# Peptides against a protein of PDB entry 6JX3, part 60

Target 1, 85 residues: chain A of PDB entry 6JX3
Amino acid sequence: AEFRLRPEISVAQTDYGMVLLDGRSGEYWQLNDTAALIVQRLLDGHSPADVAQFLTSEYEVERTDAERDIAALVTSLKENGMALP

## One batch from the design tools (peptide; made by RFdiffusion4, then SolubleMPNN)

Design b2_p23_6_s2 (from b2_p23_6, 15 letters changed)
Fold by OpenDDE base, seed 1:
Structure b2_p23_6_s2 (fold): chain B 85 residues (1-85), chain A 23 residues (1-23)
Amino acid sequence: as target 1 above (85 residues)
Amino acid sequence: APEERFEGRNSSHPASITRMGYL
């Protein structure tokens, strides 16, 4: 399914990395560089499989590790109220 | 920039999110 942020979530780029802000609660989260890269590519319309291939082609990361990293991040974003289920 | 993301990869694996608090 399509990866989408919840409508109340805003994205900001800071000197310390990508930040997601909940406009209702004011809660905000910082993403490290790998998380930001994954989210950006998913929001651009790439599939998790596309992102896994990208990670393995650009960095020395095993495919299985890339897939698990992506899946875990997506789950965290959904469970913490940033991404739609 | 994309180049900045790639430069930081070696010190930012695995993917991580951090709750910063409330504004």
Scores: peptide ipSAE 0.511, ipTM 0.819, DockQ to the pose 0.314
Fold by OpenDDE base, seed 2:
Structure b2_p23_6_s2 (fold): chain B 85 residues (1-85), chain A 23 residues (1-23)
Amino acid sequence: as target 1 above (85 residues)
Amino acid sequence: APEERFEGRNSSHPASITRMGYL
């Protein structure tokens, strides 16, 4: 399934990192650098598998850890109203 | 470069989001 943000969500790059803003509620969330990297690649059309491979190749991270990190992040983004189901 | 931007990422630095509040 394709990863997409909800239409009311805006992305902003700030000095403190990537921010996702809900234009309806005004609620906003800051992503740490790893989360931002994952989201950026997913939005660019890379699969979770692609992203996991990227993380393992760029950093000394186990594949299973990368996959778990990605899955948890995606779930969090969906549960907190930022990503489409 | 991405290596510089994301340097320091390791198993103790998992992806995370933080609720900042409301504008």
Scores: peptide ipSAE 0.515, ipTM 0.824, DockQ to the pose 0.337
Fold by OpenDDE base, seed 5:
Structure b2_p23_6_s2 (fold): chain B 85 residues (1-85), chain A 23 residues (1-23)
Amino acid sequence: as target 1 above (85 residues)
Amino acid sequence: APEERFEGRNSSHPASITRMGYL
């Protein structure tokens, strides 16, 4: 299914990196560079498989590690109220 | 290139999110 942020979540770029802000609660989360890259590509319509291939081609990371990283991040974003189920 | 923008990507730095607080 398509990866989507919850409607109350906004994306901001800061000196410390990408931030996700909940416009209702005011809670915000900082993403490291890898997380930001994954989220940006998913929001652009790339599949998790596309993102895994991208990571393995652009960085020295094994496919299995890339897949686990993506899956764990998506789960975290859903569980912490930033992404839609 | 992506490696310039996302220099934090390496084997020691997998994807992570950090709760920062409230505005």
Scores: peptide ipSAE 0.516, ipTM 0.829, DockQ to the pose 0.315
Fold by OpenDDE base, seed 4:
Structure b2_p23_6_s2 (fold): chain B 85 residues (1-85), chain A 23 residues (1-23)
Amino acid sequence: as target 1 above (85 residues)
Amino acid sequence: APEERFEGRNSSHPASITRMGYL
C-alpha cells in the first residue's frame, strides 16, 4: 500500500524544518531533517525499500539501520494521526 | 538540482518527529 497522509494533514516548510499540521485539531509536529527526507521520498511514490536504498547510497547509513529508521518513522506517523494506515 | 532538497540530513541522528503543540 502506498504511503499517504491523512486528508486533514498539511505539510509546511519552516525555517526549523518540515511541519505536519492537523487542520482539524490544530496539532502540529516537527520533523527532523532525516524524517523529512524519508517522508518526502515516500510521498513522491518511493517504497520504503527504495528509500532505504536511497539512504544507504546518499548517506553513511547501514541498510538495516535505514530500514528500521523508516519503519519506526512510518509507525510513528500512523500512530500519531498523520499518515493513513 | 532536485537532490538539493535532501541536503541537511544528519547521518548521526535517526528520523524523529516532535509534537510541537496546538495552534
Scores: peptide ipSAE 0.513, ipTM 0.821, DockQ to the pose 0.323

Design b2_p23_6_s3 (from b2_p23_6, 13 letters changed)
Fold by OpenDDE base, seed 3:
Structure b2_p23_6_s3 (fold): chain B 85 residues (1-85), chain A 23 residues (1-23)
Amino acid sequence: as target 1 above (85 residues)
Amino acid sequence: APEKRFEGTASSHPASITYLGYL
Protein backbone atom coordinates (compact mmCIF):
# COMPACT_ATOMS: atom_id res chain seq x y z
CA ALA B 1 0.00 0.00 0.00
CA GLU B 2 1.13 3.54 -0.76
CA PHE B 3 2.42 5.56 2.19
CA ARG B 4 0.46 8.80 2.52
CA LEU B 5 0.00 11.41 5.19
CA ARG B 6 -3.51 12.25 6.33
CA PRO B 7 -4.90 15.31 4.56
CA GLU B 8 -4.93 17.36 7.77
CA ILE B 9 -1.20 16.79 8.34
CA SER B 10 1.30 19.45 7.31
CA VAL B 11 5.05 19.06 7.04
CA ALA B 12 7.33 21.75 8.41
CA GLN B 13 11.09 22.06 8.44
CA THR B 14 12.64 23.58 11.54
CA ASP B 15 16.16 24.31 12.73
CA TYR B 16 15.91 21.11 14.74
CA GLY B 17 14.43 18.90 12.05
CA MET B 18 11.19 17.78 10.44
CA VAL B 19 7.86 18.39 12.18
CA LEU B 20 4.41 17.00 11.39
CA LEU B 21 1.45 19.16 12.40
CA ASP B 22 -2.18 18.10 12.64
CA GLY B 23 -4.18 21.11 11.49
CA ARG B 24 -7.36 19.86 13.13
CA SER B 25 -6.18 18.76 16.57
CA GLY B 26 -3.23 21.12 16.80
CA GLU B 27 -0.92 18.29 17.84
CA TYR B 28 2.57 18.25 16.41
CA TRP B 29 5.43 15.79 16.42
CA GLN B 30 9.15 16.00 15.75
CA LEU B 31 10.92 13.40 13.64
CA ASN B 32 14.55 12.68 14.29
CA ASP B 33 16.88 12.70 11.32
CA THR B 34 16.53 8.99 10.63
CA ALA B 35 12.74 9.15 10.73
CA ALA B 36 12.72 12.21 8.49
CA LEU B 37 14.92 10.45 5.96
CA ILE B 38 12.60 7.45 5.88
CA VAL B 39 9.42 9.53 5.62
CA GLN B 40 10.84 11.74 2.90
CA ARG B 41 11.78 8.73 0.79
CA LEU B 42 8.40 7.08 1.34
CA LEU B 43 6.61 10.28 0.36
CA ASP B 44 8.79 10.44 -2.74
CA GLY B 45 7.32 7.11 -3.79
CA HIS B 46 9.97 4.66 -2.64
CA SER B 47 8.71 1.42 -1.14
CA PRO B 48 9.75 0.27 2.33
CA ALA B 49 11.95 -2.28 0.59
CA ASP B 50 13.58 0.51 -1.41
CA VAL B 51 14.19 2.47 1.77
CA ALA B 52 15.68 -0.55 3.53
CA GLN B 53 18.03 -1.09 0.60
CA PHE B 54 18.99 2.56 0.70
CA LEU B 55 19.74 2.49 4.41
CA THR B 56 21.86 -0.65 4.24
CA SER B 57 23.80 0.60 1.23
CA GLU B 58 24.50 4.07 2.60
CA TYR B 59 24.81 3.49 6.34
CA GLU B 60 26.16 0.83 8.65
CA VAL B 61 22.89 -0.89 9.48
CA GLU B 62 21.76 -4.48 9.03
CA ARG B 63 18.93 -5.17 6.59
CA THR B 64 16.74 -6.74 9.27
CA ASP B 65 17.25 -3.76 11.57
CA ALA B 66 16.44 -1.31 8.78
CA GLU B 67 13.27 -3.21 7.90
CA ARG B 68 12.11 -3.30 11.52
CA ASP B 69 12.84 0.38 12.03
CA ILE B 70 10.89 1.36 8.91
CA ALA B 71 7.95 -0.85 9.87
CA ALA B 72 7.91 0.46 13.44
CA LEU B 73 8.03 4.06 12.24
CA VAL B 74 5.20 3.56 9.77
CA THR B 75 3.13 1.93 12.50
CA SER B 76 3.81 4.82 14.86
CA LEU B 77 2.83 7.38 12.25
CA LYS B 78 -0.43 5.56 11.57
CA GLU B 79 -1.22 5.03 15.26
CA ASN B 80 -0.60 8.68 16.07
CA GLY B 81 -2.87 9.86 13.27
CA MET B 82 -0.26 11.21 10.90
CA ALA B 83 -0.33 8.58 8.14
CA LEU B 84 -3.29 6.95 6.42
CA PRO B 85 -3.80 3.25 7.20
CA ALA A 1 12.61 0.79 16.64
CA PRO A 2 15.78 -1.27 16.87
CA GLU A 3 18.49 -0.65 19.43
CA LYS A 4 21.30 -0.33 16.91
CA ARG A 5 22.28 3.15 15.76
CA PHE A 6 22.22 4.04 12.09
CA GLU A 7 25.79 5.12 11.53
CA GLY A 8 26.17 7.83 8.93
CA THR A 9 22.89 9.65 9.46
CA ALA A 10 22.98 13.07 11.07
CA SER A 11 21.51 11.73 14.32
CA SER A 12 22.94 8.20 13.96
CA HIS A 13 19.91 6.96 15.89
CA PRO A 14 17.00 4.67 15.12
CA ALA A 15 13.92 6.38 13.75
CA SER A 16 11.84 8.13 16.38
CA ILE A 17 8.99 10.59 16.75
CA THR A 18 8.48 12.91 19.70
CA TYR A 19 5.26 14.61 20.75
CA LEU A 20 5.94 18.33 21.03
CA GLY A 21 2.59 19.68 22.07
CA TYR A 22 -0.69 21.26 21.09
CA LEU A 23 -1.07 24.58 19.27
Scores: peptide ipSAE 0.405, ipTM 0.755, DockQ to the pose 0.360
Fold by OpenDDE base, seed 1:
Structure b2_p23_6_s3 (fold): chain B 85 residues (1-85), chain A 23 residues (1-23)
Amino acid sequence: as target 1 above (85 residues)
Amino acid sequence: APEKRFEGTASSHPASITYLGYL
């Protein structure tokens, strides 16, 4: 399925990294560089499998770890009200 | 202090998100 942020979520790029803000509740979260990269590629239309391949080709990370991090991140973003189910 | 919501796996550069609070 297509990965999308909830409509009330705004994205900001800061000196500290990518920040997601819920415009209704006012709650906000910071993503580290790896999380931001994953989210950006997913939002660009790449599949989780595409992102895993990208991570293993560009960075020092095992395929299994990349797959698990992507899946866990997507789950966390959905559970914390940032991404649509 | 901000709360970690996701810290990733034992990879060299794991993904993480941190709850910062509200505005």
Scores: peptide ipSAE 0.384, ipTM 0.739, DockQ to the pose 0.771
Fold by OpenDDE base, seed 2:
Structure b2_p23_6_s3 (fold): chain B 85 residues (1-85), chain A 23 residues (1-23)
Amino acid sequence: as target 1 above (85 residues)
Amino acid sequence: APEKRFEGTASSHPASITYLGYL
């Protein structure tokens, strides 16, 4: 399924990194650089498998570690109301 | 201390999200 942010979520690039703002609640979350990289690629239409391949090809990371990190991040984004189920 | 996951980039730590508050 396609990864999408909830419609009320805005993306901001700040001096402190990528921030996701909930326009309804006002709550906002900071993504570290790794999370931002993953989210940006997912939003560009790459699948989690694509992102894992990207990480293992471009950086020194094991496939299993990349997959786990991506899956955990996606879960967190959904559970914290930033991404659509 | 957080572990390094990705080497050779500024994105070397595991993915994380941090609650900052509300506006």
Scores: peptide ipSAE 0.411, ipTM 0.759, DockQ to the pose 0.360
Fold by OpenDDE base, seed 5:
Structure b2_p23_6_s3 (fold): chain B 85 residues (1-85), chain A 23 residues (1-23)
Amino acid sequence: as target 1 above (85 residues)
Amino acid sequence: APEKRFEGTASSHPASITYLGYL
């Protein structure tokens, strides 16, 4: 399934980085640069495999680490109520 | 070899989310 944020979640860029804001509760989460890059590419329609390939080709990250990082992030975003299952 | 263009985009800097509170 395509990666999607829950409808109440908005994306904001701040001086400190990317933030996901729940428009109903007001709760907000900060993403580090790696997480922000992953989320941005997923939201643009790239698959997790696409993102892993991108990270491997563009940055100092091993493919296996990128794959695990993406999977863990997606799981975290779903579990913390930011992404749809 | 891949470049390091953004801090935090390396194997030593995994993806993370941090709860900051509510508005």
Scores: peptide ipSAE 0.424, ipTM 0.770, DockQ to the pose 0.324; fails the geometry check

Design b2_p23_6_s4 (from b2_p23_6, 13 letters changed)
Fold by OpenDDE base, seed 2:
Structure b2_p23_6_s4 (fold): chain B 85 residues (1-85), chain A 23 residues (1-23)
Amino acid sequence: as target 1 above (85 residues)
Amino acid sequence: APEKRFEGTASAHPASITFLGYL
């Protein structure tokens, strides 16, 4: 299934990087550059496999490590109420 | 202080999200 943010979540580009804001609770999270890249690509419709390939092509990281990071990030975004299940 | 909600550990530049607070 496609990766989507919850409707109450807004994306902001700030001096501190990409931020996700929950418009209902007011909670907000900063994403580091890698997390932002992953989220942006997922939102653009790329699969986790696509994103892993991108990361391994652009950075010195093993495919399995990239896949694990992506999966963990997606899980965290869902568990923290930012992404739809 | 902000809290880490996720931090990757395997990659050279791991993904992370940090809870900053409330607006």
Scores: peptide ipSAE 0.440, ipTM 0.767, DockQ to the pose 0.821
Fold by OpenDDE base, seed 4:
Structure b2_p23_6_s4 (fold): chain B 85 residues (1-85), chain A 23 residues (1-23)
Amino acid sequence: as target 1 above (85 residues)
Amino acid sequence: APEKRFEGTASAHPASITFLGYL
């Protein structure tokens, strides 16, 4: 399934990086540079596999590490109410 | 060799999210 943010989630850029804001609860979360890159590509319509390939081609990271990082991030975003299941 | 396209953590650190609080 495609990666999507929940309707109540907004994306903002701040001096401290990318932030996701829940418009209902008011909770907000900061993404580090790696997380922001992954989320941006997912939101652009790339699959997790695409993103893993991108990371391994652009940065010195092993494929399995990239895959685990993406999966863990997506899980965190879902569990913390930012991404749709 | 991989690019150093982004300064900072993207090339060297795992993805992370941090709860900042409530607005």
Scores: peptide ipSAE 0.473, ipTM 0.788, DockQ to the pose 0.310
Fold by OpenDDE base, seed 1:
Structure b2_p23_6_s4 (fold): chain B 85 residues (1-85), chain A 23 residues (1-23)
Amino acid sequence: as target 1 above (85 residues)
Amino acid sequence: APEKRFEGTASAHPASITFLGYL
């Protein structure tokens, strides 16, 4: 299924990295480098499988670890109200 | 073998999100 942010979520690039802001609640969250990369590729239309392949080809990370990390991140983004279910 | 790493790390780190507060 397509990965999308909720319509009230805005993305900002800061000196610290990527930040997501909820325009309704005012909550804002910081993404670390790995999370930002994953989110950017998902938003560009790549599947989680595509992203896992990308991570293992570009960075020193095992496939199983990449798959679990992507899945966990997507779950967290949905649970914390940033991504659509 | 992949050589790239994320800034400040020796290898890819787990993805994380951090709640910063309210605006």
Scores: peptide ipSAE 0.467, ipTM 0.789, DockQ to the pose 0.312
Fold by OpenDDE base, seed 3:
Structure b2_p23_6_s4 (fold): chain B 85 residues (1-85), chain A 23 residues (1-23)
Amino acid sequence: as target 1 above (85 residues)
Amino acid sequence: APEKRFEGTASAHPASITFLGYL
């Protein structure tokens, strides 16, 4: 399934990192660098498998750990109302 | 050979999100 943000969510780039803002509730969340990288690649149309491959190629991380990190992030974004189910 | 840092960026860590509040 395609990763998509909810329509009320806006992306902002700050000096401290990427921020997601809910334009209806006013809630906003900061992503660390790894989370921002993952979200940006997913929004660009890369699959979770593509992202895992990228992470293992660029950083000292095992494939299983990369896959788990991506899955956990996506779950968090959905549960906290930022990404569509 | 994987890098420990993304060029111009901090070392990769597990992905995390932090609730900052309400506007």
Scores: peptide ipSAE 0.474, ipTM 0.794, DockQ to the pose 0.298

Design b2_p23_7_s1 (from b2_p23_7, 9 letters changed)
Fold by OpenDDE base, seed 1:
Structure b2_p23_7_s1 (fold): chain B 85 residues (1-85), chain A 23 residues (1-23)
Amino acid sequence: as target 1 above (85 residues)
Amino acid sequence: EERVVEGPSDSPHRPSIRFLGRL
């Protein structure tokens, strides 16, 4: 399934990293650099498998760990109202 | 109030999100 942010979510780039703002609730969340990178690639149309391969190439991260990390992040973004189910 | 979602590692190469608050 395609990864998409909810329409009420705005993205801001700050000195401290990517921030997602919910225009309805006013809640805002900060992503660390790796989370931001994952979100950016998913929004660009890369699959989770593509992103996992990318992470293993860029960092000292095992493929299995990368896959679990991506899945956990996506779940969290959906559960906290930032990404569409 | 702060809520942090992190993996089992504290490595900067593991993704995390942090609830900052409400405007």
Scores: peptide ipSAE 0.568, ipTM 0.848, DockQ to the pose 0.745
Fold by OpenDDE base, seed 5:
Structure b2_p23_7_s1 (fold): chain B 85 residues (1-85), chain A 23 residues (1-23)
Amino acid sequence: as target 1 above (85 residues)
Amino acid sequence: EERVVEGPSDSPHRPSIRFLGRL
């Protein structure tokens, strides 16, 4: 399925990393560089499989770990109200 | 509040999100 942020979520780029702000609740979350990279690539239309391959080529990360990390991040973003289900 | 990465600190090569608060 296509990854999309909820319409009330704004993206801010800071010197300390990507921040996602909920314009309704006012709550905001910081993403580390790897999480930001995953989100950016998913929003650009890359599949989770594309992103997993990319991560294994950029870092010393096992394919299985990359796949699990991406799935966990997506789940977290959905459960915390940042991404559409 | 830290998510995705287990433990008190994150890793630059593993994705994590951190709740910062409310404006």
Scores: peptide ipSAE 0.569, ipTM 0.849, DockQ to the pose 0.513
Fold by OpenDDE base, seed 3:
Structure b2_p23_7_s1 (fold): chain B 85 residues (1-85), chain A 23 residues (1-23)
Amino acid sequence: as target 1 above (85 residues)
Amino acid sequence: EERVVEGPSDSPHRPSIRFLGRL
């Protein structure tokens, strides 16, 4: 399934990290660098498996943890109204 | 108020999101 942001969500790059703004509600969220990296790669069309492999090569993170982290982040983005279900 | 969604670690290598507020 394709990962997509909701149409009302805007992306801003700040000195402190990626920010997602809901243009309807006005709510905004900051992503840390790793979350931003995951989102960017998913939006670019990489699969969660691709991203997990990338994370394990870049950081001292076990494969299982990387997979879980990606899944948890995607769930959070959907639950908090930033990503499409 | 601010809400933080984090994994089992506060490591910068683990993803997190932070609710900053409403404009």
Scores: peptide ipSAE 0.568, ipTM 0.849, DockQ to the pose 0.725
Fold by OpenDDE base, seed 4:
Structure b2_p23_7_s1 (fold): chain B 85 residues (1-85), chain A 23 residues (1-23)
Amino acid sequence: as target 1 above (85 residues)
Amino acid sequence: EERVVEGPSDSPHRPSIRFLGRL
């Protein structure tokens, strides 16, 4: 399934990083650079596998760790109301 | 896990999010 943000979520770029704002509840979350990179690539249509490969090429991260990290992030974004299930 | 929140020992190469509050 395609990764998508919930319709009420807005993305803001700040000096401190990417922020996701829920326009209904007012809740907002800051992403670190790696999380922002993952989200951006997923939103651009890259698969988690694509992103994992990308991370292993950009950072000192093993493939299995990258895959686990992406899955954990996606789960967190869904559970905290930012991404569609 | 429910959220991946940054901690002082977390690698910058690992993704994390932080709840900032409510406007």
Scores: peptide ipSAE 0.568, ipTM 0.849, DockQ to the pose 0.488

Design b2_p23_7_s2 (from b2_p23_7, 9 letters changed)
Fold by OpenDDE base, seed 3:
Structure b2_p23_7_s2 (fold): chain B 85 residues (1-85), chain A 23 residues (1-23)
Amino acid sequence: as target 1 above (85 residues)
Amino acid sequence: EVRRVEGPSSSPHRPSITFLGRL
């Protein structure tokens, strides 16, 4: 359903990119520009389909690849404790 | 490719996450 970060996760915007910090464990992660873009759009309420369309329009990426990339990123964020299941 | 520890993706247009450490 709705993509959400875990409540203990803080977002920091830096000149080097988006960073996610777990306020409980202290672990922090850097997102590359495309990952940050995906997360930002999902948090803004865009659907994965919306994001896939956006990516294919902006980059030389096939629709299937965009959809897979979004799904893989979401899975990774959930498995690494940043996003709610 | 989404990576935890291996650094940035091979393509900047493919998403990746990188574990930086613990405070």
Scores: peptide ipSAE 0.584, ipTM 0.858, DockQ to the pose 0.478; fails the geometry check
Fold by OpenDDE base, seed 5:
Order: sequence, then structure tokens, then C-alpha cells
Structure b2_p23_7_s2 (fold): chain B 85 residues (1-85), chain A 23 residues (1-23)
Amino acid sequence: as target 1 above (85 residues)
Amino acid sequence: EVRRVEGPSSSPHRPSITFLGRL
């Protein structure tokens, strides 16, 4: 399934990192560098498998950990109302 | 693992999201 943000979510780049803002509730969340990288690549159309491979090459992270981290992040973004199910 | 609400991760290599508040 394609990863997409909910239509009410805005993306902002700040000096403190990537921020997602819910325009309806006013709630906003900060993503650390790796979370932002994952979201950006998923939005660009890369698969979770693509992103996992990328992370293992970019950071000292095992493939299994990268896969679990991506899945957990996507779940969190959906559960907190930022990404479409 | 992804950290939620607890604040930024101590490691930028593991993804985290942090609730900052409401405008």
C-alpha cells in the first residue's frame, strides 16, 4: 500500500528538524533525522524494503532493526493521525 | 524502536517522533 499523509497534515522544515502539523487539531510532532528521512523516502515512492536497504548503508543499523523501525514508525504515524491507513 | 511523546531519541539513527503541543 502507498504511504500517504492525511490531507490535514502539513510538513514544515525547521532548524530543529521536520515537523508535522495537524491543521484541524493544531497538534504538531517533531521527527528526528532518521524518521524524517524514512517519511521523505516513502513519500517519494520508495518501498519500505528500499528504505531499509538505504538505512543499512547510511547508518550502523542491522537490516532487521531497520525493517522493524520503519514498520513501527509507519504504525505510529497512522495511530497518531498523521498517515492514512 | 520508535519513541513517542517521550521526547527526542538520544540516537538520530533510530527513528522517533515527539509530541510538541497544540497551536
Scores: peptide ipSAE 0.580, ipTM 0.857, DockQ to the pose 0.439
Fold by OpenDDE base, seed 1:
Structure b2_p23_7_s2 (fold): chain B 85 residues (1-85), chain A 23 residues (1-23)
Amino acid sequence: as target 1 above (85 residues)
Amino acid sequence: EVRRVEGPSSSPHRPSITFLGRL
């Protein structure tokens, strides 16, 4: 399934990283650099498998850890109202 | 680690999200 942000979510780039603002609840969240990278690639249409491969090439991270991290991030974004199910 | 309110990940290579507040 395609990864998408909820329509009420706005994205801003700040000196502290990517920030997501929920225009309905008013809640806002900061993503660290790796989370922002994952989100950007998913939004560009890359699969979680593609992103995992990319992370293992860019960082000292094992494939299993990358896969777990991506899954956990996606789950968190959905649970906290930023991404569509 | 992906964290809501615990702050950034202990490793910059691991993803994290941080709740900043409500406007």
Scores: peptide ipSAE 0.581, ipTM 0.856, DockQ to the pose 0.466; fails the geometry check
Fold by OpenDDE base, seed 4:
Structure b2_p23_7_s2 (fold): chain B 85 residues (1-85), chain A 23 residues (1-23)
Amino acid sequence: as target 1 above (85 residues)
Amino acid sequence: EVRRVEGPSSSPHRPSITFLGRL
């Protein structure tokens, strides 16, 4: 399914990284560079498999680890109210 | 590993999120 942020979530770019702000609760989270890259590519319509391939080409990470990391990040974003289920 | 409050991942290549607070 398509990866989407919840409608109340705003994205801000800061000197310290990407920040996601919940406009209703006021909660906000900072993403490290890799997490931001994953989110950006998913939002651009790339599949998790696409992103995993991209990560293995950009970073010293095994494909299996990249796949697990993407899945874990997506789960975390959903569980913490940033992404739609 | 994805981290909620612990700050950046120990590896720059591993994704992490950090809860910063509530406005």
Scores: peptide ipSAE 0.582, ipTM 0.857, DockQ to the pose 0.468; fails the geometry check

Design b2_p23_7_s3 (from b2_p23_7, 8 letters changed)
Fold by OpenDDE base, seed 1:
Parts: sequence; C-alpha cells; structure tokens
Structure b2_p23_7_s3 (fold): chain B 85 residues (1-85), chain A 23 residues (1-23)
Amino acid sequence: as target 1 above (85 residues)
Amino acid sequence: ASRRFSGPSSSPVRPSITFLGVL
C-alpha cells in the first residue's frame, strides 16, 4: 500500500531536521536525517524495498537491517499518529 | 523527557523519531 501522512500532519524543515506537526493535537516530532530520507522517498512513491536498496547503496548498512529499520519506522509513524494505516 | 524511536544501534545511519512536545 502507498505510504501517506495523515491529513492533519504538516511537514517543516528546520535547522535541526525534519519536523512533523499534528495540527489537531499540537504534537510535534523530529526525525533524524535517515528517518527524514526514508519518509521523503516513501512520499515520493518509492517502495520500502526501493528505499532499502537506496540505503544500502548510500550507507554502510546491511540490506536486512535497512529493511527492518524501515518497517519499524513506518510502524512507529503509524502508531504515533503521523502516517495513515 | 521526550519519547523516542531508535534502532538497536546508536549509529547515525539508523532512523529515529523524537517527540518534542505540544504547541
């Protein structure tokens, strides 16, 4: 399925990194560089497999670790109310 | 303190999110 942010979530780029703001609750979250990269690629329409391949080409990380980290991040974004289920 | 997601490694390559608060 396609990865999407919830409609109430706004994206902001700050000096400290990518921030996601919930316009309803006011809760806001900061993403580190890798999390931001993953989210950006997913929002651009790349699959988690595509993103894993990209990460292994850009960074010294094992494919299985990249896949697991992406899955965990997506789950966290959904559970914390930032991404649509 | 803020809630966080991070992988088992402290490597900067691992993705993480940090709850900052409520506006």
Scores: peptide ipSAE 0.506, ipTM 0.825, DockQ to the pose 0.742
Fold by OpenDDE base, seed 2:
Structure b2_p23_7_s3 (fold): chain B 85 residues (1-85), chain A 23 residues (1-23)
Amino acid sequence: as target 1 above (85 residues)
Amino acid sequence: ASRRFSGPSSSPVRPSITFLGVL
């Protein structure tokens, strides 16, 4: 399934990091650099597998850790109303 | 122009999201 943000979510880049704002609820969330990187690549059309491979090829991270972190992040974004289910 | 880690390859910090509040 394609990763997509909910239509009410706006993306902003701030000095403190990427921020996602829900235009309906007003809730806003800050992503750290790694989360932002993952989200950006997913939004660019890369699969979670692509992102995991990217992380392991570009950084000293275990594949299992990369996969788990991506999955956990995606779950969090969905559960907190930022990404479409 | 997506943000990327710069410099030497290293393990990324684990991804995190932080609820900041309601505007």
Scores: peptide ipSAE 0.533, ipTM 0.830, DockQ to the pose 0.323
Fold by OpenDDE base, seed 5:
Structure b2_p23_7_s3 (fold): chain B 85 residues (1-85), chain A 23 residues (1-23)
Amino acid sequence: as target 1 above (85 residues)
Amino acid sequence: ASRRFSGPSSSPVRPSITFLGVL
């Protein structure tokens, strides 16, 4: 399944990192660097497995931890109204 | 912050999101 943001969500880059803004509610969320990287790769069409492989190649993180972190992030983005189910 | 997501670690390698508020 394709990872997509909800149509009301806008992406902004700030001095403090990537921000997602809900244009309807006005709610906005800051992503840390790793979360931003994951979202950007998923939006580019990479699978969670692709992203996990990338993270383990770039950072000192175990594959299992990367997979769990990606899954948890995606779940959070969906539950908090930023990503489509 | 309300509804903040973070992993079990505070490492910057672990992804996190933080609710900042309403514009």
Scores: peptide ipSAE 0.511, ipTM 0.827, DockQ to the pose 0.692
Fold by OpenDDE base, seed 3:
Structure b2_p23_7_s3 (fold): chain B 85 residues (1-85), chain A 23 residues (1-23)
Amino acid sequence: as target 1 above (85 residues)
Amino acid sequence: ASRRFSGPSSSPVRPSITFLGVL
């Protein structure tokens, strides 16, 4: 239930945004601003529902779209070896 | 999807991740 990064993943802040690095494989991924915001809030303990509410409160985005975007991002992070299942 | 959300200045785009390579 809790969103967590895999233990081998490191987070780095760069001039171009958040980067996630796999310390074992060396693979690294850049997150855009919205993805970084979502990940940061999830890591802080906010639920996906909390994050969706935040996005709809701050930006002109539909709740359904926000929920789908968050779910898709989480799935992508898991499938690409960054987040624990 | 890379469209920006409407709203305040510097509105975020739809969330995305990009594979950069292997160190």
Scores: peptide ipSAE 0.529, ipTM 0.833, DockQ to the pose 0.352

